Peptides against a protein of PDB entry 3PUK. Designs and how they scored, part 9

Target 1, 227 residues: chain A of PDB entry 3PUK
Amino acid sequence: ERGLKSVVWRKIKTAVFDDCRKEGEWKIMLLDEFTTKLLSSCCKMTDLLEEGITVIENIYKNREPVRQMKALYFISPTPKSVDCFLRDFGSKSEKKYKAAYIYFTDFCPDSLFNKIKASCSKSIRRCKEINISFIPQESQVYTLDVPDAFYYCYSPDPSNASRKEVVMEAMAEQIVTVCATLDENPGVRYKSKPLDNASKLAQLVEKKLEDYYKIDEKGLIKGKTQS

## One batch from the design tools (peptide)

Design b1_p11_1_s1 (made by RFdiffusion4, then SolubleMPNN; from b1_p11_1, 3 letters changed)
Fold by OpenDDE base, seed 2:
Structure b1_p11_1_s1 (fold): chain B 227 residues (1-227), chain A 11 residues (1-11)
Amino acid sequence: as target 1 above (227 residues)
Amino acid sequence: MYRTLIENPED
């Protein structure tokens, strides 16, 4: 069987690059912090060139317009990344690129999605969620991108309880994306520790897995507009 | 496996 890195790359290739591919067309790809790490972990620049990406840009940085080229946004559905996208297309007269393809690495909240639809819908050719929110390390090993996860999960300070819950929710969500990427819905097993973090996390993962597969079966389309 | 949020015609 193939390693996790190859599986992740194959998924990205199919879900993102093949989806928006146009023969003879080059695109500019915009990445955020997470997707930069993600692609770096499972491909090389030469691989991206083969997929029709001429250059990659950091979405957070100020960039010169290239109005004749389409842009491929491979980003996380965060306010920061979405705001950067909106700046690129928020002004009719000052659009950075010809059009946009957006592929989110995770579930996009309705609030963010509605904001995009309200301001930039005509500039978007397609917007999809592909649910990859982890970094592959080895054949069956991955890392999560949850800031200060260790600190809050093991903090004895009760004032951190709310933050701990947020962190655990984020971890659970990213674990679910691993399962989704591997097309698996496994039973969750754990060993208990004094703080019972493993048990709580396991419960969250199980619940989110259930929710994910229920939603996946529906094949939801949130919106369609006319260019 | 994937949800489509927006899909518009190509140029």
Scores: peptide ipSAE 0.460, ipTM 0.923, DockQ to the pose 0.569
Fold by OpenDDE base, seed 3:
Structure b1_p11_1_s1 (fold): chain B 227 residues (1-227), chain A 11 residues (1-11)
Amino acid sequence: as target 1 above (227 residues)
Amino acid sequence: MYRTLIENPED
């Protein structure tokens, strides 16, 4: 069927590049650790050139100002990435770029958003969430990015129960983004494990899928499909 | 499921 990599690329092209595209304009693109891996998994540098990206920069590294060019930030909504953005635009006298377009790969917490808005709102042309929180590996395989997931999910220490729940929620959310990207509402299948983590995760995914399609912008509720 | 947080006019 459809390759997951191509689907992800098409979504990024539509949601990010087409959204901020201006004919004849080149942009610098800033990536963090996750989005570097994401783009590397589904496109080539030549693809980015076609979308008006002249160079790619690591948001974590010190960079020379290019004040005549606009910057496209394709980043995760993390404190580290946001702090790096703020350093680029937080000072009136030391803006690194002409303006910024920000596209977050996931839900941006209000705390982070408010920090951006309070400091750099005038420098931002676009700020959007596009909900791509996974890395495609092959046609039907993807990798989740949830730190310490293994540790907490399989910890024998009962004191980690609350953190385990948080990790499960994060994993479920990322799985839902895959489904949304593929425009699918799959039946969730799992293989039972000793700690029954798979069952719990499956339940969370199902709940989140229901919520997603209920509040879909088109007002459509899709039936369950194949996974 | 896209959410626009900020949209300002161009220069």
Scores: peptide ipSAE 0.467, ipTM 0.923, DockQ to the pose 0.598
Fold by OpenDDE base, seed 5:
Parts: C-alpha cells; sequence; structure tokens
Structure b1_p11_1_s1 (fold): chain B 227 residues (1-227), chain A 11 residues (1-11)
C-alpha cells in the first residue's frame, strides 16, 4: 500500500538511515518532540533496529554518555534542539558520543548552523536538511506542526497580523515539504473564508512550490497535478 | 531537496 506513512518512512530511510549507514555499526538516535511524533506515526521500533538504531533517546533529557557510539540526531532546526545537541558536543572532554550525524527536518537558519560550526563541526560527520515537516495520520492525510496557527490566523487582534503572516509562511513551507515528499506539484485547492486566509496560504504554497521545483535536486520541472 | 550542510570524513 502506498500510503502517506509508507512514503514518509521510505523518505526517512533513504535520506537519513541509508545516508549514514555503515555495515555493522549501531547508532544511538536522538529525537526531539516533533521527530518523536513523526517516527511514531510511520514506523515501529523494530524498523529502527533494522536500520542500525540500538536505542532512541530524547534529546531534551539528561542522558548518560556512550562515547564509543556515534549518534544520529534527527531533529527539528530549533534553538532548543540545537542547544541540546551543542551540550552533547560542546567540549571535547565532555562529548557524550563518538561523533554525530545530524538530519534536520526543515531548513536550518544560518544563525543556528553557524552556532554549530563554531563549536563542534569536527564532531559532525554529516549535517543535512531533509525537509519533512509534517505528521502523516493516514493515507493521504497529514497534519502540520505550527504552534498557535489557529489562534493567529483567526485572531481579531490587529497586533497579531505580523504573526499571522509568519504562521502562514510556516504552514506553506510544511505543505511544500509534503508535496516534495510525495513528488507532486499540485494545483492548490482551497475554500475561501471571510478573512481570506486560505487564499493567502494557497498563494504562498504556489510560490514556494515554484521555487522548490526550480531548484529541485533532480533538475526537473513538474507540471500541475490535480489533487 | 536535501541540502548538505556538513560532510566530513569518517574516522
Amino acid sequence: as target 1 above (227 residues)
Amino acid sequence: MYRTLIENPED
């Protein structure tokens, strides 16, 4: 079955696990709140074991060092997650793991990346962005993770106007990652609301889709797909 | 698209 969960899992397998795979090597995987939900939605622990993950740890929690093992960080590019990573590798003597592979679920801001480079670049074998910023619920169904999206989009307070734009930007980006994951360039459909939020979001999605496929790794321009 | 930010050799 080609459900969204399967597609997401295949993408993670290819982009993350296959990328850092080494024969006979086990890794500790570090997850944050989002990636915990993401993996829980599309795989089982047995699947992770098959991919060479011995244990899963919460990046936010205190953890015992396992200095002989490499760590796979599958995390969101947030200050909180990055700070936790930096604590693991901030000092040479206090490194919790042998080395790190970092896979961000979304675009990593330069500010965060520079922070990583400045402190522990030598401990990192690979750092990549894989652009999976949604949770698959079922076949062809997904949810976005944008904090307070409903609140800001429907807030009557004009002071929230700027934040609404930020939220819509984030939502649009996540929708594009879904399209990228599904290898689709859809014609966006929406229902107009009194505040025209759906229309604005659709415009953002369309723009971002164009940008994405113009610079697609495959160098392919996809036509519109009915969806 | 998968942007590679860092790629270092293995130990």
Scores: peptide ipSAE 0.479, ipTM 0.926, DockQ to the pose 0.671
Fold by OpenDDE base, seed 1:
Structure b1_p11_1_s1 (fold): chain B 227 residues (1-227), chain A 11 residues (1-11)
Amino acid sequence: as target 1 above (227 residues)
Amino acid sequence: MYRTLIENPED
């Protein structure tokens, strides 16, 4: 097996680039903070050129219109990123690009999706969720993008208990996306800490893995794989 | 798992 970086790249290639590929067509790709880190971790600019991307733009920055080209938005489903997209396509007369393809790295909340649908659905050719919400570091190492995870998980302040649960839920969800990407249903191992964070996280991961494979889109139910 | 939210025809 190739390293995690290669697996992630292959998944992005099939789920995003192959999905919107048109022979002879170049697209502008828009990235946010997370997807910039994600792509930087698993590909080079030459790889993106081969996939029909002519230029990469930061979605948060002011950009000049390129109305003759379609745009590929590879972004996280956050209010900030969605708002930037809406500014690009909010009016017919002020469209920055010819059309849009949107690929979210995680589940898009209904509230955000409804905003998109209400304002610019006709400008969108594809809108999909691909569930890649982690950063590969090494062959079997990855990092999660959960802000303030360290602070809340290791805070001695009891007032942070509710927030700690939210953070751990988010971490567990992202770990499951790694397993899904690798097509694995592993046994979960952990080392206990004084605050029992590892045990709680392990339980959340196990539960979410079970739920994920029960409702797999391909109708496949997998047993436990290598740990 | 993938979910398609919008699918429109090409230009």
Scores: peptide ipSAE 0.485, ipTM 0.924, DockQ to the pose 0.636

Design b1_p11_1_s2 (made by RFdiffusion4, then SolubleMPNN; from b1_p11_1 with G1S E2Y)
Fold by OpenDDE base, seed 5:
Structure b1_p11_1_s2 (fold): chain B 227 residues (1-227), chain A 11 residues (1-11)
Amino acid sequence: as target 1 above (227 residues)
Amino acid sequence: SYRTLIERPED
């Protein structure tokens, strides 16, 4: 199956589950709001069981300690999710799990990572960024998770101009993660609008694509293709 | 592709 859902699942399987797999070992997986939606879109609970996940838990909720089991955190690099992780491992007495594997769906800011290192470094076996920040809907359809994108992009209030740029930056980043997931370096197509939002977004995407492939860990160089 | 921030040996 060549659908986007299968591609996303394959990437998660390779980047997350294969990375921390240990024969005979079960893990508890912690999800946040985004990764709950992400996994729900591309896999079933049976798939997770096959990958050694015994249960999935909401990182935001109170949870009972299971100190003999390792935890797999598949979460967004947000203050909220990170804070929840820190509560799980911030103190020896409050340590809920045996150890942690952390996989961020996107770039983790140094500020957040430094907080993690300062308090929980010894408990972490893995910490990686896997760059999946979109929800697959259909074979070639996906949705972005950028809060209030419509509001800011089309706001008549000039005071929102700065926020609009931030939103476009986030959108561009997520589009690049789609391209990375699909192993594509597309020629960007867009429809111009009166506010030129599409043009601006396209420029950001192109720039970020260039940056991504220049420093790609795989050393891949790809030409432009229509997408 | 991904960036590795921490990687430690297994037990």
Scores: peptide ipSAE 0.469, ipTM 0.916, DockQ to the pose 0.729
Fold by OpenDDE base, seed 4:
Order: sequence, then C-alpha cells, then structure tokens
Structure b1_p11_1_s2 (fold): chain B 227 residues (1-227), chain A 11 residues (1-11)
Amino acid sequence: as target 1 above (227 residues)
Amino acid sequence: SYRTLIERPED
C-alpha cells in the first residue's frame, strides 16, 4: 500500500539527484511544463533544497546566465524542451551555465539526441533517461501527459484515426513507465467502450510491457500479476 | 530502470 508519490520521489532522488550529487555543490534546476507538474506532485521546495538545488527555473523562459553554476535539466524529451536547452548551450558565447546534467523523463529519440550531441556535447556531463512520464495523484492514481488525448481518442471524425493511434501509443508508453517505476508487470484489465479505445490501449500496453522487460538492462523479469 | 546516454567525469 505504498503511495505512488513516494515511489516516484524515491526514483527521482535515486536516478537524478544521487546521480549528479557533488558535496558542497549547488545546482540550478531547469524544468519544463511536465516536470514542473511532476515534482510539484511528489515533493516540496524544501526537498529540492536538501538535494542541492538552489533555484528552479522554467526552461521555456529567458534566463540570465549563471556561468559559474552547473545546471540540472529535468525535462521531457520533446523538441520544445530540447530547443530551449540548445539555446542555453548551443553557442559558446551564449552558454548560460557551467555545465549541464540532463535527465529525460522518457525515451529520447536518436534524432533528438543527435541534435544535442552535435552542438552541446562538450557541455554535457550526464544525459540519462529515467522513464517517469506520469503524474502521481493518489496512492494508485496517476494522470498522463498527452496533449489532446481526450480529443483524439473520442473524436468521431475518421480523419483523426492516425492521430488517435499516436495518442494511444503515447498513453501506453506512459502507463509502462508507471509499471517500470513500480517495478511490476501487471495483467491489464479494461472496460470496453463503443469505440473500443480501451481494448486498443490495453493491447499496446501489454506489448510495450513485454518489450520493456525483454530489453530491461537490469534483466529483471516478473510474471504478470493481477492489477 | 533508466538508460545512460552520456557519462562524463566530474571536474
């Protein structure tokens, strides 16, 4: 009966803060829209201070350079967030911070990563994917961050079928990150609706779960459990 | 779990 919020915080603490911790060092943390919501859901500013974060900045906003400090980017692997990062480090004359630690909340496509490497490799100390793409609300309740998910999934317009599939895949991926965070491989249950969206989503989740545990670098395999 | 993309030594 462990709360999802505490599990998420523990994962962030281990995967992000412990990973880049340096004694006596303070960092500036850059957040995007999703990670702002994520951290606000599972921690307080005092918690971040304890982890060596002096200030939180919005990655989307123009910021004054603090060239003597390292920056911790806890962001989603989106073009928007990455572009903002690139503005901070893409030019030697425009370098905002001393160095960068990047922790992505989800899988970063090679194309996007290559873009980062091409312009900012020398400034990056860490770049990792930590697979947290959900917002914990209650002990076993979370929300997904998929733009326009509701609109496309329930659109009666057949022209949105392609986008619907993309949205469902994104949702399925985020559900898998929940499972990964909780270290479980659940059996998927769903209630069917007229559009059969739940069934499609369930199938995607099951497939992605299988793929995840097959390629898990830790080699952890768990049997399916009732969920 | 997570994937490490870049790991560089500290200063």
Scores: peptide ipSAE 0.467, ipTM 0.916, DockQ to the pose 0.735
Fold by OpenDDE base, seed 2:
Structure b1_p11_1_s2 (fold): chain B 227 residues (1-227), chain A 11 residues (1-11)
Amino acid sequence: as target 1 above (227 residues)
Amino acid sequence: SYRTLIERPED
């Protein structure tokens, strides 16, 4: 079997590039911090060129309009990234690009999606969630994008309890995306540590995995497609 | 797998 990097690239190619491909058409791709790292970990610029991407732009930066070209937004479903997108298309007279294709790396909350729909719905050709929220390192190794995870998980300060829970939830969610990407529902194994973080995280992962696959098997989510 | 939130035809 191919390494995790290859699997991730294959998923991105299928779910993103193949989905919005148009023969002879070039697109501008907008990336945020996470997706920049993600693509850097599993592909080269030459690979992106082959997929019809002419240039890559940072979504956070001020960019000049290219109104004749369509834009591919490969971004995380965060307020920061979405706000940047909204600035690109929020004004009818000042749209940065011809149209938008949006591919979120994770679940987009309804509140955030509703904000997009209210402002820019007519400019969006595609909007999909592809559920890749991790960085592949080796064949079976990945890293998580959870800021200050180590600090909060191992903090003895009770005042950090709320943040610790948020961090662990985020970690669990990203682990689930790895499993989803690999189409695996593994049993969770861990070794106990003094702070019982491993046990708690394992429980969260197991619960989220169960929920994910139950929903997937039942087809309860409208517009869901196999990865 | 992924969820489609918006799908419009190409022009």
Scores: peptide ipSAE 0.451, ipTM 0.911, DockQ to the pose 0.589
Fold by OpenDDE base, seed 3:
Structure b1_p11_1_s2 (fold): chain B 227 residues (1-227), chain A 11 residues (1-11)
Amino acid sequence: as target 1 above (227 residues)
Amino acid sequence: SYRTLIERPED
């Protein structure tokens, strides 16, 4: 069937660009480190132009104000990215853009969202979570963005056991977003490796898939697929 | 597939 890249692009187009599209309107798009990699993996600049994006800016960089244009923030829900957003809109007299549309790649913690609301709620036209936290590589291959995953998963130090669990949870969550994007509820398979990391990860994925597909947007329960 | 946190009408 369709490659993972095309599926990811289709989801972004539907969830982000179609959601904030206005005829004849151009927007500036702000990206962080992750979303730069994500879009680079599944689209071209010409594709973004067709979606009404005039320029792409790095959210981490100091940027000149374009006060007459609205900004589309496609970013991860991290303190670093959010802080950069807040710098753009935190000052009433120094707003960099006309308004903001924010699309987070993953779940935004309440603490972080509350910080946004307290500072610049009136400047935000949209704020949504679209649940794309992976990078498509090939038709059925993707990469995860979990810092220090290798270090903690294979650490011989028993004091890292708690952190190892946190890392595996993050990995499992990202895998579930892949399945959701592909509308798949697969049976989980793995190769046994030292320290049983693969088995533990598989169990976490299975549990999260069960929770995700327990009730879908239409209130339906989905069965397992054979992907 | 996604959660809407804020949605305001257009001008």
Scores: peptide ipSAE 0.472, ipTM 0.916, DockQ to the pose 0.626; fails the geometry check

Design b1_p11_1_s3 (made by RFdiffusion4, then SolubleMPNN; from b1_p11_1, 4 letters changed)
Fold by OpenDDE base, seed 4:
Structure b1_p11_1_s3 (fold): chain B 227 residues (1-227), chain A 11 residues (1-11)
Amino acid sequence: as target 1 above (227 residues)
Amino acid sequence: MYRTLIENPEE
């Protein structure tokens, strides 16, 4: 009966705020669309203040420089969010902030990471992946953030088959992050649909779960349980 | 669980 919201918040607190905490230091936190929704779902502004965040800024918007303060980027590993970050630190003479901490909600592709490293590595104090790519709504309910997922998954157009697979893979990854957050390895159940999307997604989730636990840094192996 | 991509010392 543990609330998913509390679990998510605890994970963020541990993985992000505790990780970059410095006594007496306030940070500006930059959020993108996904992380705005994520934090709004599991915490309040007062909670963020307690974690040393003085102000929250939207990474997509033009912002005034605050060069004396460090910035905490809690963002998704997307080209859009990364490009906004790069605008903040890409120019040596026009850095928006003193330094940056970056925490990605998901796996950051090498190509995207290399772009960051090539231009802004000296300004980054820490960059990590924390694998939280879902929005908690209820105790055991969450939503996925995959653009146009509904459209492609249920498209009758065969030309969208490739995109459908990409979307399903993204969804599967996000489901795995839920499992990782909850520290469980569930047996996947699904209800079949005419297009058999649920079955395909289930297979992807199972495969990715296996991969995740095989490569888990903690080396923890959990048996499959009902979920 | 987590992968550290960059870690630089404080200035």
Scores: peptide ipSAE 0.443, ipTM 0.913, DockQ to the pose 0.664; fails the geometry check
Fold by OpenDDE base, seed 1:
Structure b1_p11_1_s3 (fold): chain B 227 residues (1-227), chain A 11 residues (1-11)
Amino acid sequence: as target 1 above (227 residues)
Amino acid sequence: MYRTLIENPEE
């Protein structure tokens, strides 16, 4: 049995590093909060060096320009991370890096994508979605990045019902990425609790698994531009 | 499989 950490690393290596690798070229890699945790969970700095990464920078921090180097953005598709990227390339000022590769950990909303496309599409060599939205803990254990999930799922306050649904949706989406990473479409098992959260989540996962594999088969290219 | 959102040639 292969551990989940090794599976995640292999997927990142194939989907990200192999995808943008150029012989003899070094890149600077930009990470956000989630991807920092993700990489820390499944690789070492020495592994990143072998993949052509010379330095890792936090996308949220002010950084000095390195105009002769290309940048590899491995980030979540959030407004915060995207805004930081746009500050690097989206202004009339000089670009912070030579060019950008962007790999999103999940599906990028059209609104965010359109914002990127409108401002700095020519600076981007490649932008992809790779669907890794979980943190591996052990061989078959992982955690989800859904803030306040416990609070909303187990809140007795009826006013939190709508938020609970949103949280359940987010959890289901991330669970599907685990299945995709493992190349599995498993049957879902659950134990019901007083609030029946497990059954609701299971139903969402099953539905999303079906949808995901339908989409995955298409291999869609949303946009191709000329530099 | 992965979705490609943007692809531009190298300069």
Scores: peptide ipSAE 0.425, ipTM 0.909, DockQ to the pose 0.570
Fold by OpenDDE base, seed 2:
Structure b1_p11_1_s3 (fold): chain B 227 residues (1-227), chain A 11 residues (1-11)
Amino acid sequence: as target 1 above (227 residues)
Amino acid sequence: MYRTLIENPEE
């Protein structure tokens, strides 16, 4: 079997690039911090060119309008990234691009989705969730993008309990995306440590795996609008 | 495997 990087690239190619491909059309691709790292880990710029991407832009930066071109947003479903998108299309008279394709790397909360629908629904050709929220390192190794995970998980300060839970939830979600990407629903194994972190994380992963596959089977569509 | 949140026709 191919390494994890190859699997991830193949997944992105199929789920994102093939999905929005139009013959002879070039798109501008917008990336955030996570997806920049993700693509950098599993492809080259030449690969993106082959997929019809003419230029890559950072979604956080102020960009000049290219109103004749469609934009491919490959971003995380975070308030920051979504807000940047909304600034690009929030004004009818000042749209940055012709239209948008949005591919989220993870589950998009209803609150964020509703905000998008309310403001920019007509500018969006397609919006999907592809559930890749990890960085491949080696054939079977990946890293998680959870800031300060180590600090909060091992902090003895009770005041960090709330943040610890948030961190563990985020870690569990990203682990689930790895499993989903590999099309696996494995049993979770762990070794106990002085802290209950391993056990708690394992439980969260198991629960989220179950939820993911239940939801995935339904193939839910949250909404369609008229352009 | 992927959820579609929005799908609009091309103009």
Scores: peptide ipSAE 0.414, ipTM 0.910, DockQ to the pose 0.567
Fold by OpenDDE base, seed 3:
Structure b1_p11_1_s3 (fold): chain B 227 residues (1-227), chain A 11 residues (1-11)
Amino acid sequence: as target 1 above (227 residues)
Amino acid sequence: MYRTLIENPEE
């Protein structure tokens, strides 16, 4: 079938670029650490040019204002990325861009969203969550971005049990986004490892998949696929 | 699965 990279690009094109497209309009795109890796894995600069992106900027860096252009923020819903966005639009007199489109790669916590809403809601034309929180590597291979996952999953310290659960939840969520992107509800299989981490993760994935496919956008229940 | 958080009209 189609490679995972192609599927991811198609989803981004539909969910992000087509969503905010305006004929004849160029935008500046702001990326963070994760989305830089994501786009690098599934597209070229020429692809972005075709989608109306004139330049790519790192959201973490100090940037010169381009007040006549709209900005497309394709970023993760993290405090660091959100803070950088707020610096761009938080001051009425020092807005870096004409307006903003924001597309988060995952669910944005209410705390972060409320912070955005309170500060610069009028500067935002559109803000959406598109749920792409993985990096495609090969046709059936992807990487997850969960900080300190290895440390907590394999920590011999029992005091880390709670944090271990949080990490596994995050991993499971990212795996579900892969399935959603591929429009698959696979049966979960795993290889048993010490501490039963794989089994626990599999259970979390299965539960989240059930919730995700309980009701689709059309109100239909999807069955399991054989991926 | 897509959630729209903010939608403002063009000026």
Scores: peptide ipSAE 0.424, ipTM 0.910, DockQ to the pose 0.571

